# Peptides against a protein of PDB entry 4Z5W: the designs that were tried, part 2

Target 1, 305 residues: chain A of PDB entry 4Z5W
Amino acid sequence: IPDVFLELNKLWYFSAQSNLFNGEMPRSLSNSRSISLLSLRNNTLSGQIYLNCSAMTNLTSLDLASNSFSGSIPSNLPNCLRLKTINFAKIKFIAQIPESFKNFQSLTSLSFSNSSIQNISSALEILQHCQNLKTLVLTLNFQKEELPSVPSLQFKNLKVLIIASCQLRGTVPQWLSNSPSLQLLDLSWNQLSGTIPPWLGSLNSLFYLDLSNNTFIGEIPHSLTSLQSLVSKENAVEEPSPDFPFFKKKNTNAGGLQYNQPSSFPPMIDLSYNSLNGSIWPEFGDLRQLHVLNLKNNNLSGNIP

## One batch from the design tools (peptide; aimed at target 1 K90 A164 K248)

Design b1_p8_3_s1 (made by RFdiffusion4, then SolubleMPNN; from b1_p8_3, 4 letters changed)
Fold by OpenDDE base, seed 4:
Structure b1_p8_3_s1 (fold): chain B 305 residues (1-305), chain A 8 residues (1-8)
Amino acid sequence: as target 1 above (305 residues)
Amino acid sequence: SKPTNLIT
C-alpha cells in the first residue's frame, strides 16, 4: 500500500479488503486525520499494528482481520476516542487483552476470533469496563481454559456474545443474567458442563442460542419455551450492527454463510450434541418465531410433541 | 474467503 494518505486529506472510507496487499501499513495511513472506516481485511499485511490515535481522531471502524500482522495488541487503541468497531480476527497475537482496554469507552464491537488470545478471566475482567460494548466475539481462543463464573462480571449492554470452539471448561456463567439485552449467545464447541440454567429463559431479547457440542446434562429448562423474542415478533430495534460480518460454517468444505447483521441469523435454539435428558416440552409450540430447533444427539425421551 | 468471525 503506497504511503500517500497525507495527500488524501478528505478520505473518509478506505476499503481494501480481499486483495493481495503485502508489507506494512504505510505511516501516512496510521496517521490519517480523515479516515473514519478502515478495512484491510483478508490481505497479507505484516509487521506491528500501530495507529497514531492522536492523529486518527475520526477513526470509528477498524478491520484488520485475516492478515499476517505480528507482535502485541495495540494498547493505545482506547486513545482513539471515536473507535467503535474492531475486527482483529485471525491475527496471531499470542497475547492477553491489554489492561488499557478497561478505558475503551467508545468500543461497541470487538472481534478477536482465532487470534491466539490467552487468559479469558483477565479478558472478561478487562472488557466488562467497556460500558458501550454490545458485540464480543472471542471464538477459537483460550484453549482449554475455564470460563469464569464470577457473578461480579457485568456486561450491561451486551447483545452478542460468541465464545465458540475454545474447549472451555465450566458452566453457563451466572454473570450473563446481568446482560438483559442479550440477543445472540454462542458457547458451542466447548467443554461446558452442568445444567442449562433456567434464567436463560428470562433473557427477553435472546433469539439465537447455541449451546451445541458441550457436556450439558439434565433437562431442557422449561423457561426456554417462554423466550419472549421467540414467542412474539417484537420489533427488534435494529441497533447498528458491527462493521464486520459473522460467518456460520454449516459444512466443513463449504464456504461459511456470511451474516452481515445479527438480525440475519435465523431464530434458533441449538442444544445438539450434549447429554440432555427428559422430554421435549410441548410448550416449544409457543415459540412461533423459532426457525431452528436442534436437539439431536442427546439422551431425550418420551413423545415428540 | 476464510470466515473471520466463525460461528461454528
Scores: peptide ipSAE 0.361, ipTM 0.910, DockQ to the pose 0.859
OpenDDE base, seeds 1, 2, 3, 5: peptide ipSAE 0.144, 0.339, 0.063, 0.067; ipTM 0.849, 0.890, 0.826, 0.810

Design b1_p8_3_s2 (made by RFdiffusion4, then SolubleMPNN; from b1_p8_3, 4 letters changed)
Fold by OpenDDE base, seed 5:
Structure b1_p8_3_s2 (fold): chain B 305 residues (1-305), chain A 8 residues (1-8)
Amino acid sequence: as target 1 above (305 residues)
Amino acid sequence: SKPTNLMF
């Protein structure tokens, strides 16, 4: 990428995603005063990520995902006072979340999907201080760690939590009950155990629940038949989606379906590939907005209602 | 596009 961004003093949006760019980010780009949205996703860019936050005063969205960047997560990003959305998916940091992210008040959407992030306890303890954090994607990190269940963890404004395919141990954490605005929960493809907690049915905005491919036992909590978002057509407040797409992988070898917004996901309960027992509650018939009920590969018995 | 933010 040429070092010409000083001359481009009116450049507000720069999207160069899905090209063959290599080398480092040019210094003039890292010092751009005009750029609000920067996407370099799906290139072969390398070196350390550096942004001069004192110069980049207009930066609101940063997508560097699927590049060959190395080194640490830039600890100075919280100094980018307007930065809301960060996509660092598939950047192999081999790092912990910086302690400086406790001060990241502008942050609304963060993805580290498949970024070799370590220490989930530290990550959640840091990120709980991000009062505006609505979307958190931590898929394919924290391999074989324990999901912390510390009741003091608080994500008050969290709407989307995705921590899939981490081989995480533990239970469904009670601190999620402190997230009453939660709309989408994906904890699939872990080693989570215990029972599915009844308080999940009290999350009135929860329209997408994926607990599939875990080691859950016991009955399906009857409270899931009373999920308000699946009973009634609530006015889904179209909140501004994160500037990064989501990808649902249908099959190991298929390209993931792209979803540009969380609201584009079908209303779903997926409890498949667990050790759940008991019956299917007839009151699942009350979930008039439910598109997908996946209970396959469990120990369920009785009649299908 | 290569999937970035994977849901499973």
Scores: peptide ipSAE 0.342, ipTM 0.893, DockQ to the pose 0.897
OpenDDE base, seeds 1, 2, 3, 4: peptide ipSAE 0.059, 0.071, 0.217, 0.051; ipTM 0.796, 0.799, 0.836, 0.764

Design b1_p8_3_s3 (made by RFdiffusion4, then SolubleMPNN; from b1_p8_3, 3 letters changed)
Fold by OpenDDE base, seed 3:
Structure b1_p8_3_s3 (fold): chain B 305 residues (1-305), chain A 8 residues (1-8)
Amino acid sequence: as target 1 above (305 residues)
Amino acid sequence: SKPTNLLF
């Protein structure tokens, strides 16, 4: 990418995603006073990520995902006082979340999907201080770590939590009950154990629940039949979605489906590939907004209602 | 495009 962004003093949106750009980010781009939205996703850009936050006073969205950047996560990003959305998916940092992210009050949406992030306990302890954090994607990190269950953890404004395919141990953490606005939870493809907690059914905005491919035992909690978002058509106030797309990986032969917003996901309960027992509750018939109920590959018995 | 922000 040429170093010509000094002359582009009116440039508000720069999207150069899905090209073959290599080398470093140009210094003039890292000092742009005009840019609000920057996307360089899916290139071969390299070097250290550096942004001059004192110059980049208009930066609101940053998508650098699927590049060959190296080194540390830039600890100065909280100084970008308008920066709301960060997509760092598939950047191989081999790092922990910087302690400076405790001060990241502008942050609303963060993805580190498949970024070789380490220490989930430290990551969640830091990110809970981001009071405006609504979307958190941590899929394919923290390999074989324990999901912290510390009751003091609090994500008050969290709407989307995705921590899939981490081989995480532990249980569904009770601190998630402190997230009453949670709409989408994906903890699939882990090694989570214990019972599915009844308080999940008290998350009135939860329309998408994926707990598939874990080691959950016991009965399906009856409280899941009373998930208010699945009983009634809520007027889904489409809150501003993160500027980055989501991808559901279907089975190996079909390309992953792209979803531009969480509201584009079908209302779903997926508890498949666990060790759940007991019956299917007849009251699942009350979930009039449910599109997908997946209970396959469990130890369920009795009649199908 | 390489999928980012993966659900499984």
Scores: peptide ipSAE 0.420, ipTM 0.924, DockQ to the pose 0.941
OpenDDE base, seeds 1, 2, 4, 5: peptide ipSAE 0.228, 0.107, 0.134, 0.300; ipTM 0.849, 0.803, 0.829, 0.874

Design b1_p8_3_s4 (made by RFdiffusion4, then SolubleMPNN; from b1_p8_3, 4 letters changed)
Fold by OpenDDE base, seed 1:
Structure b1_p8_3_s4 (fold): chain B 305 residues (1-305), chain A 8 residues (1-8)
Amino acid sequence: as target 1 above (305 residues)
Amino acid sequence: SKPTNLMT
């Protein structure tokens, strides 16, 4: 990418995604006063990520995902006072989340999916201080760590939490009960154990629940049949989606499905590939907005209602 | 089975 962004003093949106760009981010781009949205996703960019937050006063969205960047997560990003959305997916940092992210009050949406992030306890302890954090994607990190169950953890404004495929140990953490605005929860493909907690059915905005491919035992909580977002249409508050798309890999299609917004996910309960027992509750029939109920590969018995 | 992961 050429170092010409000083001359482009009116440039507010730069998208160069899905090209063949290599080398480092140009210094004039890292110092741009005009750029609000920056997307360099799906290139071969390399080197250290550096942004001059004192210069980049208009920066609101940053997508650097699927690049060959190296080194540490930029600890100065909280100084980008308007920066709301960060996508760092598929960047191999091999790092912890910087302590400076405790001060990241502008942050609304963060993805580190498949970024070799370490120490989930520190990551959640830091990110709970981000009062405006609504979307958190941490898929494919924290290799075989324990999901902290510390009741003091608080994500008051969290709408989307995805921590899939980390092989995490532990239980469904009770601190999630303090996230009453939660719309999407994916904890699939972990080593989570214990019972599914009944308080999950009290999350009135929860329309998408994936607990599949864990080691959960006991009965399906009857409270899941009373999820208000799945009973009535009117409770689907369309919230501002993150500026980054989501991808669901299906086993059948090499490319996966792209979803531009969390609201575009089909309303779903997936409890498949656990050790759940007991019956399928007939009151799942009350969930008139439910598109997908997946209970396969459990120890369920009785009649199908 | 390969994980059906949500990612960005």
Scores: peptide ipSAE 0.403, ipTM 0.898, DockQ to the pose 0.196
OpenDDE base, seeds 2, 3, 4, 5: peptide ipSAE 0.297, 0.085, 0.063, 0.377; ipTM 0.887, 0.820, 0.807, 0.884

Design b1_p8_4 (made by RFdiffusion4)
Pose (drawn by RFdiffusion4):
Structure b1_p8_4 (pose): chain A 291 residues (1-233, 242-249, 256-305), chain P 8 residues (1-8)
Amino acid sequence: IPDVFLELNKLWYFSAQSNLFNGEMPRSLSNSRSISLLSLRNNTLSGQIYLNCSAMTNLTSLDLASNSFSGSIPSNLPNCLRLKTINFAKIKFIAQIPESFKNFQSLTSLSFSNSSIQNISSALEILQHCQNLKTLVLTLNFQKEELPSVPSLQFKNLKVLIIASCQLRGTVPQWLSNSPSLQLLDLSWNQLSGTIPPWLGSLNSLFYLDLSNNTFIGEIPHSLTSLQSLVSKPDFPFFKKGLQYNQPSSFPPMIDLSYNSLNGSIWPEFGDLRQLHVLNLKNNNLSGNIP
Amino acid sequence: SPSFITTE
């Protein structure tokens, strides 16, 4: 990508995604005062990611995903004070999230999916301090680590939480109850154990729950039949494993408890869930009748 | 079959 971005001082939108571009991002792009939307994803771009946050005051959305970059996660990123969305997926950082991210108050959307992020314990203790974070994707990181149960964790405005295919040990942590506005929860494809917490049915905005492919035991909590959003009625897309979904509401309402060790019966009160599109209870130890 | 959400 040519180093001509000092000359293009009115450029607020640049998208070069899904090409064959390689090498580093030109430094002038890293200094662009005018750039707002930048999408370079799905190229062969490489090197340490450098962004001058004193210079890029108009940067609002950054998508460098699926590229050949290496080095660390830039620690100066919280200083890009308009930056609201970062898609850093499929960049092999082999690193932890910097502590400075606790100060990233403009951040509303973050994806480190399949990025070789280590230490979910430290990563979550930091990111809970980003008060405007509404969506978080940590899928395919933290391999075989423990999902922290530390009760001090609070993600208050969190709408979307996805940490799948990390083979996480531990239970569904109670501190997730501190995210009362949660819409979409995906903990699938992990090693999670214990029982399914009844408080999940207390989440009034939750319409999509993927607990599939875990080691969960015990009963289906009765509170799931009273889930409010299941009973009654921005750009950074998601892929389901790939089928694209543009926003969280693109996912039809679903309960997927499949591939667990759940026991007991199916509650008749599930009939109360009139807005439920998908109910997947396959590959469990469930017994009794079908209501 | 189980599934999970990711980004690209």

Design b1_p8_4_s1 (made by RFdiffusion4, then SolubleMPNN; from b1_p8_4, 4 letters changed)
Fold by OpenDDE base, seed 1:
Structure b1_p8_4_s1 (fold): chain B 305 residues (1-305), chain A 8 residues (1-8)
Amino acid sequence: as target 1 above (305 residues)
Amino acid sequence: EPFYLTTE
């Protein structure tokens, strides 16, 4: 990318995604006072990610996903006082989340999907301080770590939590009960064990639940038949979605179905590929807004209602 | 095999 952004003093939106750009980000771009949205996703950009937050006073959205950047996660990003959305998916950091992210009060949406992030305990302990954090995607990180169940963890404003395909051990963490605005939960493709907790049915905004491909045992909690978002047609207010798309994938090499907004996901309960037993509750028939009920490959018995 | 969500 040429170093010409100093001349582009009115540039508000720069999207150069899905090109063949190589080399480093130009210094004039990293110092742009005008840019609000920067998307360089799906290129071959390299070097250290550096943004001059004191210059980039209008930066609101940053998508650098699927690039060949190296080095540390930029610890100065919390100094970008208007920065709301960050997509750092598929950047091989091999790092922990910086402690400075405790101060990231502008942050609303964060993805580190497949970014070789380490220490899930530290990551969640840091990110709980981001009071405006609504979307958190941590898929394909923390390989074989334990999902912390520390009840003091608090994500009060969390709406979308995706921590899939991490081979995480542990149980469904009780601290998620402190997220009453949770709309989408994906903990699929882990090694989570124990029972599915009944308090999940108290998450009145939860319309998408994926616990598939874990080691859950016991019965399906009857409280899941009372998920209010799946009973009533209360139009989930189109909440401000993150500026980055989501993909539903079977594996890292498959093309995923793209979803531009979390609200575009069909209302779903996926408990497939577990060791759940007992019956299918007839009261799943009360979930009039449910589009997908996937109970495949469990130890369920009795009649299909 | 079940699906999972990502942003990549």
Scores: peptide ipSAE 0.658, ipTM 0.966, DockQ to the pose 0.847
OpenDDE base, seeds 2, 3, 4, 5: peptide ipSAE 0.640, 0.651, 0.651, 0.652; ipTM 0.965, 0.966, 0.964, 0.965

Design b1_p8_4_s2 (made by RFdiffusion4, then SolubleMPNN; from b1_p8_4, 3 letters changed)
Fold by OpenDDE base, seed 1:
Structure b1_p8_4_s2 (fold): chain B 305 residues (1-305), chain A 8 residues (1-8)
Amino acid sequence: as target 1 above (305 residues)
Amino acid sequence: EPSYLTTE
């Protein structure tokens, strides 16, 4: 990318997605005072990620996903006082979340999907201080770590939590009960064990639940038949979606189905590929908004209602 | 096979 952004003093939006750009991010771009939305996703950009947050006073959205950047996660990003959305998916950091992210009050949406992030305990302890955090995507990190169950963890404004394909151990963490605005939960493709907790059915805004491909045991909690968002059409307040798309994948090497916003996901309960037993509750028939009920590859018995 | 969500 040429170093010409000093002349572009009115540049508000720069999208150069899905090209063959190589080398480093231009220094003039890292110092742009005008830019609000920057997307360089799916290129071959390299070097250290550096942003001059004192210059980039209008930066609101940053998508650097699927690039060949190296080095550390930029610890100065919390100094970008208007920065709301960050997509760092598929950047091999081999790092922990910086402690400076405790101060990241502007942050609303964060993805580190497949970014070689380490220490989930530290990551969640840091990110709980981001009071405006609504979307958190941590898929394909923390390989074989334990999902912390520390009851003091609080994500009060969390709407979308995706921590899939991490081979995480542990149980469904009780601290998620402190997220009453949770709409989408994906904990699929882990090694989570124990029972599915009944308090999940108290998350009245939860319309998408994926617990598939874990080691859950026991019965399906009857409280899932009373998920309010699946019984009735609540007026989904059109909150601003993250400035990055989501992808539904079956494996790491396949292209995913793209979803531009969380509200475009079909209402779903996926409990497939576990060790659940007991019957299918007839009261799943009360979930009039449910599009997908996936209970396959369990130890369920009795009659299909 | 079950699916999972990413942003990549």
Scores: peptide ipSAE 0.675, ipTM 0.967, DockQ to the pose 0.860
OpenDDE base, seeds 2, 3, 4, 5: peptide ipSAE 0.662, 0.667, 0.660, 0.663; ipTM 0.966, 0.966, 0.965, 0.966

Design b1_p8_4_s3 (made by RFdiffusion4, then SolubleMPNN; from b1_p8_4, 3 letters changed)
Fold by OpenDDE base, seed 1:
Parts: C-alpha cells; structure tokens; sequence
Structure b1_p8_4_s3 (fold): chain B 305 residues (1-305), chain A 8 residues (1-8)
C-alpha cells in the first residue's frame, strides 16, 4: 500500500479488503487523522501492527483480519478513544491479551478468532473491565485450556459470546448468568462437561445457543423451553452489528456461510454431539420463534413430541 | 459434524 494517506486528509472510510496487498501498513495510514473505518481484511500485509492513536482520533473501526502480521497485540489501542470495533481474526499473535485492554472503554466488538491467543483466564479477567463490550469472539484459541468458572467474572453488557473450537475443559461457567443481555452463545467444539445449567433458560434475550460437540451429560434443562426470545415475537432490537461478518463453518478449511449481522442467524438451539439423556420436552413446542432444534447424536430416549 | 462460528 503506498504511503500517500497524508494527502488524503478527508478520507473517512478506507476498505481494501480481499486484495493482494503485501508489505507493511504505510506510516501515513497509521497516522491518519481523518480515517474512521479501516478495513484491510484478507490481504498479505506483514510486520508489526502499529497505530498512532494520538493522531488517529477519528478511528472507530479496525479490521485487519486474515493478514500476515507478526509481533504483539498493540497495547496502545485503548488510547484510540473512539475505537469501537476490532477484528484481529486469523493473525498469528501467539500472545495474551494486553493488560492495557482493562482501560478499553470505547470497545464494543472484539474478535481474535484463530489468532493464537493464550491464557483464557487472563483474557476474560482483562476484558470484563470493558464495560461497553457487547460482542466477543475468541474461537480457535486457548487450545486445551480450562474455561474459567470464577463467579466474579462479569460481562454485564455482553450480547454475543463465541468461544468455539478451543478444546476447552470445564463446565458452562456460572458467570454467564450475570450477562442478562446475552443473545448469542456459541461454546461448540470444546471439551466442556457436566450438565447444561438450568439458569441458561433465564437469559431472556438468548435466541441462539450452540453447545454442540462437547461432553455434556444429563437431561436437557426444562428451562430452555421457556426462553422468552424464542416464545415471543418481540423483535430482537436490531442492535448495531459489529463492522465485521460472521462465518458458520464445519472446519477451518471449509467455506463458511457468511452472516453480516448476528440478527441474521436463525433462532437456534444446538445441543447435538453430546451425551445428553432423557426425553425431548414437549414444551419445546412453545418456542414458536425457534427455527433450528438440533439434538442429534445424543443418548436421548422416549417419544419425539 | 456440527458447525461453529468464526469471524474469518
């Protein structure tokens, strides 16, 4: 990318995604006072990510996903006082979340999907301080770590939590019950064990639940038949979506179905590929807004209602 | 096999 952004003093939006750009980010871009949205996703950009937050006072959205960047996660990003959305998916950091992210009050949406992030305990302990954090994607990180169950963890404004395909051990963490605005939960493709907790049915905004491909045992909680968002037609308020798309994938190499907004996901309960037993509750018929109920590959018995 | 969500 040429170093010409000093001349582009009115440039508000720069999207150069899905090109063949290589080399480093130009210094004039990293110092742009005008840019609000920067997307360089799906290129071959390299070097260390550096942004001059004191210069980039208008930066609100940053998508650098699927690039060949190296080095540490930029610890100065919390100094970008208007920065709301960050997509760092598929950047091989091999790092922990910076401690400075405790101060990241502008942050609303964060993805580190497949970014070789380490230490889930530290990551969640840091990110709980981001009071405006609504979307958190940590898929394909923390390989074989334990999902923290520390009840002191608090994500009050969390709406989308995706921590899939991490081979995480542990149970469904009780601290998620402190996230009453949770709309989408994906904990699929882990090694989570124990029972599915009944308090999940108290998450009145939860319309998408994926617990598939874990080691859950016991019965399906009857409280899941009373998920208010799946009973009532109350239009899930079209919340401001993250400025990055989501992909539903079977594996890292498969082409995924693209979803531009979390609200575009069909209302779903996926409990497939577990060791759940007992019956299918007839009261799943009360979930009039449910589009997908996936209970396959369990130990369920009795009648299909 | 079940699906999972990513942003990549």
Amino acid sequence: as target 1 above (305 residues)
Amino acid sequence: EPFFLTTE
Scores: peptide ipSAE 0.661, ipTM 0.967, DockQ to the pose 0.848
OpenDDE base, seeds 2, 3, 4, 5: peptide ipSAE 0.654, 0.651, 0.654, 0.654; ipTM 0.966, 0.966, 0.964, 0.966

Design b1_p8_4_s4 (made by RFdiffusion4, then SolubleMPNN; from b1_p8_4 with S1E I5L)
Fold by OpenDDE base, seed 1:
Structure b1_p8_4_s4 (fold): chain B 305 residues (1-305), chain A 8 residues (1-8)
Amino acid sequence: as target 1 above (305 residues)
Amino acid sequence: EPSFLTTE
């Protein structure tokens, strides 16, 4: 990418997604006062990620996903006082989340999907301080770590939590009950054990639940038949979605089905590929907004309602 | 196989 962004003093949106750009990010770009949205996703950009947050006073969205960047996660990003959305998916950091992210009050949406992030305990302890954080994607990180169950963790404004395909150990953490605005939960493709907790049915905004491909045991909590978002046509408040798409993948190497917004996901309960037993509750019939109920590959018995 | 969500 040429170093010509100084002359582009009115440029507020720069998207160069899905090109063949290589080399480093131009210094004029990392110092742009005008840019609000920067997307360089799916290129071959390299070097260290550096943004001059004191210059980039209009930066609101940053998508650098699927590039060949190296080095540390930029610890100065919280100084970008308007920065709301960050997509750092598929950047091989091999790092922990910086402690400076405790101060990231502008942050609303964060993805580190497949970014070789380490120490989930530290990551969640840091990110709970981001009071405006609504979307958190941590898929394909923290390999074989334990999902912390520390009840003091609080994500009060969290709406989308995706921590899939981490081979995480532990149980469904009680601290998620402190996230009453949670709309989407994906904890699939882990080694989570124990029972599915009944308090999940108290998350009245939860319309998408994926607990598939874990080691859950016991019965399906009857409280899941009372998920209010799946009973009533509450107007799914079209909340401002993250400025990055989601992909539903069956494996790490396949192309996924693209979803531009979390609201575009079909209302779903996926408990498939566990060791759940007991019956399918007839009261799943009360979930009139449910599009997908996936209970396959369990130890369920009795009648199908 | 079950699916999972990513942003990549």
Scores: peptide ipSAE 0.681, ipTM 0.968, DockQ to the pose 0.849
OpenDDE base, seeds 2, 3, 4, 5: peptide ipSAE 0.675, 0.674, 0.668, 0.666; ipTM 0.967, 0.967, 0.965, 0.966

Design b1_p8_5 (made by RFdiffusion4)
Pose (drawn by RFdiffusion4):
Structure b1_p8_5 (pose): chain A 291 residues (1-233, 242-249, 256-305), chain P 8 residues (1-8)
Amino acid sequence: IPDVFLELNKLWYFSAQSNLFNGEMPRSLSNSRSISLLSLRNNTLSGQIYLNCSAMTNLTSLDLASNSFSGSIPSNLPNCLRLKTINFAKIKFIAQIPESFKNFQSLTSLSFSNSSIQNISSALEILQHCQNLKTLVLTLNFQKEELPSVPSLQFKNLKVLIIASCQLRGTVPQWLSNSPSLQLLDLSWNQLSGTIPPWLGSLNSLFYLDLSNNTFIGEIPHSLTSLQSLVSKPDFPFFKKGLQYNQPSSFPPMIDLSYNSLNGSIWPEFGDLRQLHVLNLKNNNLSGNIP
Amino acid sequence: SASYIYTD
């Protein structure tokens, strides 16, 4: 990509995604005072990611995903004070999230999916301090680590939480109850154990719950039949393992408890869930009748 | 088959 971005001082939108571009991002792009939307994803771009946050005061959305970059996660990123969305998926950082991210108050959406992020314990202790974070994707990182149960964790405004295919040990942590506005929860494809917490049925905005492919035991909590959003009625897309979904509401309401060790019966009160589109209880130890 | 959500 040419180094001509000093000359293009009115450029607020640049999208070069899904091309064959290689090499580093030109430094002038890293200094652009006018750039707001930048999408370079799905190229062969490489090197240490450098962004001058004193210079890029209009940067609001950054998508460098699926590229050949290496080095660390830039620690100065919280200083890009208008930056609201970062898609860093499929960049092999082989690193932890910098502590400075606790100061990233403009951040509303973050994806480190399949990015070789280590230490979910430290990553979540940091990111809980980003008060405006509404969506977080940590899928395909933290391999075989433990999902922290530390009760001090609070993600208050969190709407979308996805940490799948990390083979995470531990249980569904109670501190997730500190995210009362949670819409979409995906903990699938992990090693999670214990029972399914009844408090999940207390999440009034939750419409999509993927607990599939875990080691969960015990009963289906009765509270799931009283889930409010299942009973009654911005750009950074998601892919389901790939089928694209543009926003969280693109996912039809679902309960997927499949591929676990769950026991007991199916509650008749599930009939109360009139807005439920998908119910997947396959590959469990469930017994009794079908209500 | 089980499934999960990710980004590209």

Design b1_p8_5_s1 (made by RFdiffusion4, then SolubleMPNN; from b1_p8_5, 5 letters changed)
Fold by OpenDDE base, seed 1:
Structure b1_p8_5_s1 (fold): chain B 305 residues (1-305), chain A 8 residues (1-8)
Amino acid sequence: as target 1 above (305 residues)
Amino acid sequence: EPSYLTTE
């Protein structure tokens, strides 16, 4: 990318997605005072990620996903006082979340999907201080770590939590009960064990639940038949979606189905590929908004209602 | 096979 952004003093939006750009991010771009939305996703950009947050006073959205950047996660990003959305998916950091992210009050949406992030305990302890955090995507990190169950963890404004394909151990963490605005939960493709907790059915805004491909045991909690968002059409307040798309994948090497916003996901309960037993509750028939009920590859018995 | 969500 040429170093010409000093002349572009009115540049508000720069999208150069899905090209063959190589080398480093231009220094003039890292110092742009005008830019609000920057997307360089799916290129071959390299070097250290550096942003001059004192210059980039209008930066609101940053998508650097699927690039060949190296080095550390930029610890100065919390100094970008208007920065709301960050997509760092598929950047091999081999790092922990910086402690400076405790101060990241502007942050609303964060993805580190497949970014070689380490220490989930530290990551969640840091990110709980981001009071405006609504979307958190941590898929394909923390390989074989334990999902912390520390009851003091609080994500009060969390709407979308995706921590899939991490081979995480542990149980469904009780601290998620402190997220009453949770709409989408994906904990699929882990090694989570124990029972599915009944308090999940108290998350009245939860319309998408994926617990598939874990080691859950026991019965399906009857409280899932009373998920309010699946019984009735609540007026989904059109909150601003993250400035990055989501992808539904079956494996790491396949292209995913793209979803531009969380509200475009079909209402779903996926409990497939576990060790659940007991019957299918007839009261799943009360979930009039449910599009997908996936209970396959369990130890369920009795009659299909 | 079950699916999972990413942003990549």
Scores: peptide ipSAE 0.675, ipTM 0.967, DockQ to the pose 0.883
OpenDDE base, seeds 2, 3, 4, 5: peptide ipSAE 0.662, 0.667, 0.660, 0.663; ipTM 0.966, 0.966, 0.965, 0.966

